# Peptides against a protein of PDB entry 4GMN: the designs that were tried, part 192

Target 1, 375 residues: chain A of PDB entry 4GMN
Amino acid sequence: RYANITLLALVTLASIGTDFQETLVKGNQGSRESPISAADEEWNGFDDADGDAMDVDQKSSSGEDQEEDYEEIDVKEDDEDDDDDSITSEMQADMERVVGADGTDDGDLEDLPTLRELIQTAVPQLIRLSNLPIDSDESLTIQSHALSALNNISWTISCLEFANGENANIHNAWYPTAKKIWRKTILPILEADSADLKLATQVTSLAWAVARVLHGETPTDGNPHRKFISLYHSSKQQAGGNSNSIEEPEDPFQGLGVKCIGVVGSLAHDPAPIEVNREVGVFLVTLLRQSNNVPPAEIVEALNQLFDIYGDEELACDKEVFWKDGFLKHLEEFLPKMRTLTKGIDKRTQPELRTRADEALLNLGRFVQYKKKHA

## One batch from the design tools (peptide; made by RFdiffusion4, then SolubleMPNN)

Design b2_p21_3_s2 (from b2_p21_3, 12 letters changed)
Fold by OpenDDE base, seed 3:
Structure b2_p21_3_s2 (fold): chain B 375 residues (1-375), chain A 21 residues (1-21)
Amino acid sequence: as target 1 above (375 residues)
Amino acid sequence: SFRDEIRRQQVARLRERPRPQ
């Protein structure tokens, strides 16, 4: 009984984190859709006339009208209004305020009581539940659901704009909690060296969400970037073995390899130590050099991370790593390989992967030109 | 920055897509 209530509460917290994200994404899309004026440029059709009419005369077989009297089963759609009461009216009001919030600098979420309770009351309990001794299948289930809830909350918060002092109150409230998740949940699980790839995937997803807010201010204790690089390599060695195919997630971007790249890329941003930045930069550039054996989604993520890490020439990592270790040459040499890789992705079967690869290819060409101009 | 150059060119932003579980 208590286990089922705890699981239901954890599932509800995970759902709330997802629904909050969807609302924030919808609110942020509505503000960014500048009307692309449909310039009706009449693309004048080219007149090529010569379509030979092959007259294939296939005979109309008159199949008899069997009036099968389909009794209209009047399926009363009982509109079970699944009042998905998961989102309280207070949560909706907080979500609307977050989308509209002028950045007041006070880390007091006075105007966001539900988000305050989520960060101050729920997240500390989820951290506790994720750190319980594993002594039963029930404790494993509780840990997994606590990690899912922490993941969804952390991802949602990581999708807020914090640039230019936007949402500073939420950033300031979340920042100490994000560091606590890192130190209390992520590091202990990474140090336990579990062979459980499901647990590793959950922790890596959470680590990416947390690192997307903390960036180079993520605690460097115990060199976590090396643990995620090791996890990346270990996951590739296991997938190459003919044993139980862990069903690769249907979404190419939900793979453990992509998540590892996202974490280490985020950890390497300024003000990360130059040696952490170098080790990550070398890892990412090495993936591009070895791209023949790397999934396209991981290449897309590695490129995006490289653009974000080395996009500012005023940062110490530009001079001490990017130029010193010759990364521009590797990116320029990768450009023709990226064109081939992107063209090899079927738009019909993998439309998102193709779109993101086309974007990454476009940005790679621009990034190489930008870096040559700012050399 | 490279981000500022992309913004000035009005071309496809680096789309960070959230990935809830």
Scores: peptide ipSAE 0.281, ipTM 0.805, DockQ to the pose 0.296
Fold by OpenDDE base, seed 5:
Structure b2_p21_3_s2 (fold): chain B 375 residues (1-375), chain A 21 residues (1-21)
Amino acid sequence: as target 1 above (375 residues)
Amino acid sequence: SFRDEIRRQQVARLRERPRPQ
């Protein structure tokens, strides 16, 4: 009984986090959809000449149309408008304020009472629930739901713009809580040496969401970047041995390998220790060199992380890692491989993967040119 | 920065959506 109420509350908190995230994504898309004017560069087709039309006699085989009368089973869609109005009017009002708020520097979430209660009251309880002793299937279920709720909340907050002091009030409220999630939830689970791939995937997703806000200020205790690199390699060894179809996640970007890359890339940002940056940078560049055995989604993520880590020439990692360890050469050598990889993705079956690969290819060319200009 | 030069409209695209529960 108490478990069912706790689980329902955890599911509700996770749904709220998802719905808030979708609204933030839609709101942020509406402000950034300047139409990419397709420059219709009329690629004037080459005048290929004279090739002989071989008369292939199409014998019209008149196959008889057997009208198989498929009885339309009138599945009454009972439109159970389960308007699961899980989004309270107060939450909608907080979401609208977060999307519309020019960042007031007032460190008090006075204008965002629901978000304040979520961060200050709900998240500390979710951290507690994620740290319960696992002694039953019920405690494992509670941990999984607590991790899901923390994931959704952390992802939602990580979609806010915090650059240039934007949303500073939300950032300042979230930052100590994000560090607490890292130290109290993520690190203990990573240290428990669990063979549970589901738990590893959940904690890695949460770690990525948290690290997207904390970046190089993420606690370096116990070298978490090496744990995620080890998890990446271990996940590849398990997938190669068991023909048990771990259902490849329908979304190639939801794979544990992509999540591991996202975490370690985020951890390597300034002000991360230069050796943490180097170890991550070498890992990412090594994936590009070994690209024949790496899923396209992981290559796309690794490229995007490399562009974000090494996109600023004023940072110490540019001189001490990018140039010193010769990363530009590896990116240039990868450019023709990325063109082949991207062209090999079917637009019909994998439209998102193709779009993100086309973007990453474009940005790789631009990044190589940028780095050559700022050498 | 490279980010500033290219005006990455998509830096904020969720590379992961939370799985809908």
Scores: peptide ipSAE 0.278, ipTM 0.787, DockQ to the pose 0.352
Fold by OpenDDE base, seed 1:
Structure b2_p21_3_s2 (fold): chain B 375 residues (1-375), chain A 21 residues (1-21)
Amino acid sequence: as target 1 above (375 residues)
Amino acid sequence: SFRDEIRRQQVARLRERPRPQ
């Protein structure tokens, strides 16, 4: 009885975390409809001229047009008023305030009572549940659901804008809690060295969400970046043995490899130790050099991490790592490989992967040009 | 920064936000 109530509460907290994200993303999209000026239509210019016109004489077999009379099935749109009662009026009001708030720096979240209770009341309980001794299948299930709820909450918060002091109140309330999740939930699970890939995937997803807010201020104790790099390599060794039965995740960006790259990339941001930054930078550049054996989604994530880490010439890592270790040369040498990789992704079967690869390719060309200008 | 250069160019974002599980 108590276990079922706990599980229901954990599932409900996980759902609230996702629904909150979706609504925050929708609310923030409405403010960013700057009119796309009609001028961007003209980039039609890549005439790849190597169309070898093989004249295949397809004989015109005149098949007779059978007009099949499509009976118009009047599908009554039952207006199922999906009363999506999932979003409470209080949660909706909190979301409207998060999108509209000229941030008062008060970390007390007085104006955001639902988010305050989520961070201050729910998350500390989820941290405790994720750290319970595993002694039964029930305790493992509770841990998994607690990690899922922490993941969704952490992802939602990591999708807020914190640049230029935006949402400073939320950032200030979340920051100590994010460090607590890292130290109390993530590190102990990573130190337990469990062979459970499901648990490793859950903790890595949570670690990425947390590290997207903490960046280089993420605690470096025990070199967690090396544990995630090791997990990346271990995941590849296991996938290579059983080619038949790993259901490729329907979303290529939900793969453990992508999550490992996302974590270590986030950990390498300033003010991370230069040694941590170098080890991560070398790992990411090595993936590009080995791109023939790396999933396209991991290449896209690795590029995006490299742009975020090394995009600022004022940071110590620019001089001490990017230029010293010759990363520009590796990015420039990868540019033709990225074009080939991106062109090889089918737009019909993998539209999101293709779109994100096209974006990453565009940004790679710009990044190389930017770094050459700021050398 | 490169982010500021991309912002000034009014072109494609650096990346989309990841989805929760």
Scores: peptide ipSAE 0.280, ipTM 0.810, DockQ to the pose 0.289
Fold by OpenDDE base, seed 2:
Structure b2_p21_3_s2 (fold): chain B 375 residues (1-375), chain A 21 residues (1-21)
Amino acid sequence: as target 1 above (375 residues)
Amino acid sequence: SFRDEIRRQQVARLRERPRPQ
């Protein structure tokens, strides 16, 4: 009974985290729809070409009416309005406020009561549940659901804009909690060095969501970037040896390799220690050099991470790592390989992967040109 | 920054929508 209620609550929190993400994304898209001014394309009247009506003769062949009594299966469209009423009117109001809030109001989430309760009340319980001793299949299930709920919440919050002081109230409320997730949930699981790839995938997904907010301010205790690089390599070795295909998720961007790249890339942002930045930068550039053996989704993620890490010439990592270690040359040499890789992706079977690869290719060309101008 | 240059070029980076698990 208690276990079932706990599991139901965890599933509900994971769902709430999903729905909150979808609505935040809809709100943030609505602000980007600058009305495409309907250019009045003057419909140039297509001239009435007098094409001759060929009189195709009416031949009346009276083929016998076999009334096959098609029983009209009255498919009652049970409009099961799955009113997934999971979005409370309070959550919807909080989401509308997050999209509309001029970020001037103090760090009291007074105007965001649902988000406040999620961060202050729910997340600390999820952290406790993720740290239960694993002594049963039930405790493992509880940990998995707690990690999923933490993942969804952390991902949702990581989709908010925090640049230029945007959503500073949410950032300030989340930041200490994100550090607590890192220290209390992520690090202990990474230190347990479990061969469980499901658990490794869950914790790596959560770590990426958390690191997308904390960036280079992510706690460096125990060199977590090296643990994720090691996990990346270990995941590749296991996929090659046992024909138990860890079902690579149908979505190539949900793979453990992509998640590892996303984590270490996020950890390498300023103000990360220069040696952490260098180790990650060398790892990412090495993936590009070895691209013939790397999944296209991992290449796309590695490029995006490189653009975000080294996109600012004022940062110490630009001079001390990017230029010093000759990364521009490797990126420029990778351009023709990226064109070939992108063209090799079937638009019909992998439309998302192709679109993201086309974007990453475009950005790679732009990035190389940008860095050459700011050399 | 490169991000600001991309923004000025009106090319929205497709920000990854993390799919919830």
Scores: peptide ipSAE 0.292, ipTM 0.804, DockQ to the pose 0.312; fails the geometry check

Design b2_p21_3_s3 (from b2_p21_3, 12 letters changed)
Fold by OpenDDE base, seed 5:
Structure b2_p21_3_s3 (fold): chain B 375 residues (1-375), chain A 21 residues (1-21)
Amino acid sequence: as target 1 above (375 residues)
Amino acid sequence: SFTDEIRRQQVKELRERPRPQ
C-alpha cells in the first residue's frame, strides 16, 4: 500500500521532469529558429573518372506480382483523449518564466515556485529513496524509480543555458543540489560492486545530466572518471560474451557506452585537475584510434566531448594535454576514417545517427583547421 | 574559442535530447 503510493509519486515526478524537458526543448527551438541559411556551398564533386564498368548481366527474373490482399484490420484507435494534463498550469507558467526570465542573480526561485519545490523538497526525498537498503524487489523498484525521477529532473535542468550568467538563479539553486545528488546518490551506487547493468545505465545517465551542469567542478572524490572508464570497458566485455540480447537500445545514443563517454567528457572540463583531463582525453583519443570496434554513436559523442574539452586555447589543458600529448595528429589521422564511418551509416534506417555523424565530421574538419591556425 | 566560432545550436539540441527514462 505505502509502496504503491510512493511508486505512483515517483512516476509522477519522473513524468513532470520529462514534460518539463520537452517543453523547454520546444521553447528553445522556437527562439532559435533563425532560418538555417542554406549556404549551398557547391561541394565540387571529385572527378574520379576511372570506374571500369564491369558489365554484370543480371537477368531480369520477372517474379509474379502475388497481390496478397492484406485485410486492413481497422484497428479503431479509440482516441481515448487521455488528456494527461500532467503539465499543471503552474508548471507551464514556471516554464514560460524560465524561457523569459532575465537572469536575476538572486538564487531565490521566488518567481519559479514549482521549480523551487522540485529542487528543494522533491529532490532531497528522491536522494533519500535512491539510498534505501536493497533488501527486497520493492526497494530495488523504489530505487529505480527514484533514479529515473532524478535523471529526468537533472536532464531538464542541464538543458538550460547557464553561460554568460543566464538563468543564474536556477543555476545557484541547482548547483548545491547537483553536488548532493553526486555525493549521496551517484558515488555510493558506483562504489557498490553491483553487476546490474540496468542500475549502472540509470546511474550513468543521471551522472551525465549532473556533470553537464557541474563540469570540472564535479566532486573528484574517489576518481569517478576512472570508475566510468572502467564501466565502459566492462560493458564492452559483457556485450561480446553473452549473446543475451541486451536489447540494443533502439536509440544508439542511449547506450551505456555513450553515457560513459558523456560523463567522463563532462568531468574533464576546466577546472578539472590536469591529470583527470589527461586520462579522459587519452581515453577518448584511444576510442578514435580503435574506431573499427567502436559503435558510431560512441565515436560521435567522443568527438563532441573532445571539441568541448579542447575548444579553448586559453585553458591550461590545451597546452598541458592537447598539444603536449599530440592529440591533433590523432584527430587528423581520424578524418578519413570518420568520412568512411559516416558514409556507411544508412540515412533511411538511422537518420539521427547519420545527421549527428555528418555534423561531427564537419566539426572535426573545422576543429583540425582551427587548431592548426592556433598552434 | 572553437566553441564560440562554431555556433553549435544544432549539436546542442541533438545532445540535449537524452530521451527521458
Scores: peptide ipSAE 0.205, ipTM 0.788, DockQ to the pose 0.424; fails the geometry check
Fold by OpenDDE base, seed 3:
Structure b2_p21_3_s3 (fold): chain B 375 residues (1-375), chain A 21 residues (1-21)
Amino acid sequence: as target 1 above (375 residues)
Amino acid sequence: SFTDEIRRQQVKELRERPRPQ
């Protein structure tokens, strides 16, 4: 009885974190309709290649008209209005305010009472539940659901714009809680060295969401970047050995490898210690060098992380890592490989992966040119 | 920065979509 209520509450909190995201994304889309200037259609001229149309005589097989009397099964749409009122009117009002909020510098979420209760009351309980001693299958289930709820909440918050002082109140309220999630939930699970790839995937997803807000200010205690790099390598070794492929998630960007890259990339941003930045940068560049055995989604993520980490020439990591360790040469040498990789992705079967690879290829060419200009 | 001058993020939304678990 109590277990079912706790599980229902955790599922509801996970749903809330999702629905909150969808509304924030929809609200941000309405503000970001800056007119896409008509990118000049570079009219790639039709080269009239005279391909001889071979007349393949399609034999007219007379299919007999079997009038299959399709009985219209009058499926009464019982409109079960599943009023899954998962979003309270108070939550919806908070979501609308988050999209419209001029960031007051006060870390007090006075105008966002539901988000305040989520961060101040719910998240601390989820941190507690994710750290319970595992003594039963029930405790494992509770931990998994608590991690899912923390993941969805943390991801949703990580999609808010915090640049230029936007949403500063939410950032200031979330920042100490994000550090608590890192220190109390993420680090202990990573230190337990569990062979459970499901748990590792959940904690790595959460770690990425948290690190997308904290960046280089993520606690460096115990060198967590090395743990995620080790987890990346361990996950590749396990997938290669057993023909019981853990069903790779249908979405190539939900793989543990992509999540590990996203975490370590986020950890390497300024003001991260230069040696943390170097170890991550070398890891990412090494993936590009070994790209023949790396999933395309991981290459796309690794490139995006490299652009974000090394996009500013005024940062200490540009001189002390990017130029010193010769990263430009490796990126330039990777350009022809990236063109081949991107062209090899089928637009019909993997449209998202192809679109993100086309973007990453475009940005790689531009990034190499930029770095050559600002050398 | 590279982001300010040149970076295209046409698919920024696809990167920023946490798929809820």
Scores: peptide ipSAE 0.221, ipTM 0.806, DockQ to the pose 0.367
Fold by OpenDDE base, seed 4:
Structure b2_p21_3_s3 (fold): chain B 375 residues (1-375), chain A 21 residues (1-21)
Amino acid sequence: as target 1 above (375 residues)
Amino acid sequence: SFTDEIRRQQVKELRERPRPQ
């Protein structure tokens, strides 16, 4: 009973995070004519566990047919169309304000009551639920749903523009909470060294969402970048050994390898320690050098991270890592390989992957030229 | 920065689509 209510609440919070993301995406599409196809993710319904119908053979006691004239109580089915509009009018108004916040009137978090309650009330509870002792399948399920809800919320928030002081109120409210998610949820799970690839994928997805906001201000305690690099390598070793392909996610960009690259790339941004930046930069450049054995989506993500990390020549990492470790040469040598890789992607079967690879190829050529100009 | 001068982020929106889990 309490489990079902907790699960329902977690599913509802995950759905709110989804609906909020969809609304942000639709709002961003309304301002930009780019048709992002909504891929219908089929809601994986709960597999009804086969209730073994115990055939209790209870005997035919022949009790007498008293024809009690049951008056047809005409139960008016009030079709209460419980239009349980999962989105309350308050949630919709908050979403409209967040999407419409292209204006200088960054409304206080006081004007975003639903988002405030998500950040201040829901997320701390989700953090608690994600940290429950795993002692049952129920506790694993609760952890998984809590991680999914945290993921969806964190990703939705990470899709907000925070550049130039946009959404500064949301950023300021989220930032301490994001650090709490990192320290209380992500780090403990990464330290538990569980062989559970599902859990590892969930925590890595959440870590990427959180790190997309915190960047180099992400807590460096316990060298989490090395844990994600290790997880990347471990995931490749497991995929190569068992002919039971863990079904590569239908979306090439949802793979654990891409998520690991996204996390470590985000962690390596300024003001990350130069040594963290170097280890990540070397990892990313090494993927490009080994590109024949690396999925195209991971190459696209690795390139994008390299452009974001090393896009600013004023940062210490440009001089101390990018130029010092000779990354430009590796990027230039990778250009012809990237052209071949991108051309090998079928536009009909993998249109998104092809589009992102075409963009990454374009930006790689531009980045090499930029760096040669600013050398 | 490279981002400010030259980077085409035509697919920033596609990167920002973590599918909800």
Scores: peptide ipSAE 0.216, ipTM 0.795, DockQ to the pose 0.396
Fold by OpenDDE base, seed 1:
Structure b2_p21_3_s3 (fold): chain B 375 residues (1-375), chain A 21 residues (1-21)
Amino acid sequence: as target 1 above (375 residues)
Amino acid sequence: SFTDEIRRQQVKELRERPRPQ
């Protein structure tokens, strides 16, 4: 009885974290309709002229006009008022305040009661439940649901803009809690040396969400970046043996390899120790060098992480790692390979992967030019 | 920074859509 109530509460908290994310993403899209100035629409169409005109003989088979009378099925749009009853009026009001807060409102979390209760009341309990001794299938199920709820809440908060002092109240409330999730949930699970790939995937997803807010201020105790790099390599060794049975996740960006790259990339941001930054940077550049055997989604994530880590020339990692270790040369040498990789992705079967690869390719060209200008 | 000068961040939104578990 108590276990079922706990599981229901954990599923409900995971759902709330999801619905909160979806609405924040929708609200943040509405504010970004700043008119993209029409000026930079010079899409220089790359005239790849080498379309070998295979002369397909149009054999004119005169198939007869069967006028199939398509009966207009008057599909009454039943306005199923999808009573999106999932979002409480209080959650919606909190989201509208988070999205609509012009960066002048030093609004206390007092004005965000639902978010306050999630951070201050729910998350500390989820941390406790995720770190219970595993003694039964029931305790394993509770841990899994607690990790899912922590994941969804942490991802939602990581989608808020914190640049330029935006949402500083939320950042300040979340930051100590995020460090607590890292130290009390993530590190203990990573230290338990579990062969459970499901648990490893859950903790890695949570670690990425947490590290997207903490960046290089993520606790470096026990060199967690090396654990995630090791997990990346271990996941590849297991996938190589059983080509038939790992259903590639329907979403290529939900793979454990992508999540490992996202975590270690986030951990390598300033003010991370230069040694941590170097080890991660070398790992990411090595993936690009070995790209023939790396899934396209992992290459896209690795590129995006490299742009985030090394996009600022004023940071110590630019001089001490990017330039010293010759990363620009490796990125420039990768440009032709990235073009081939991106062109090889079918737009019909993998539209998101293709769109993200096209953007990563564009940004790679721009990044190489930027770094050459700021050398 | 590269982010401020040149980077298309349209995929910041796509990266910010990790499907909840």
Scores: peptide ipSAE 0.219, ipTM 0.804, DockQ to the pose 0.404

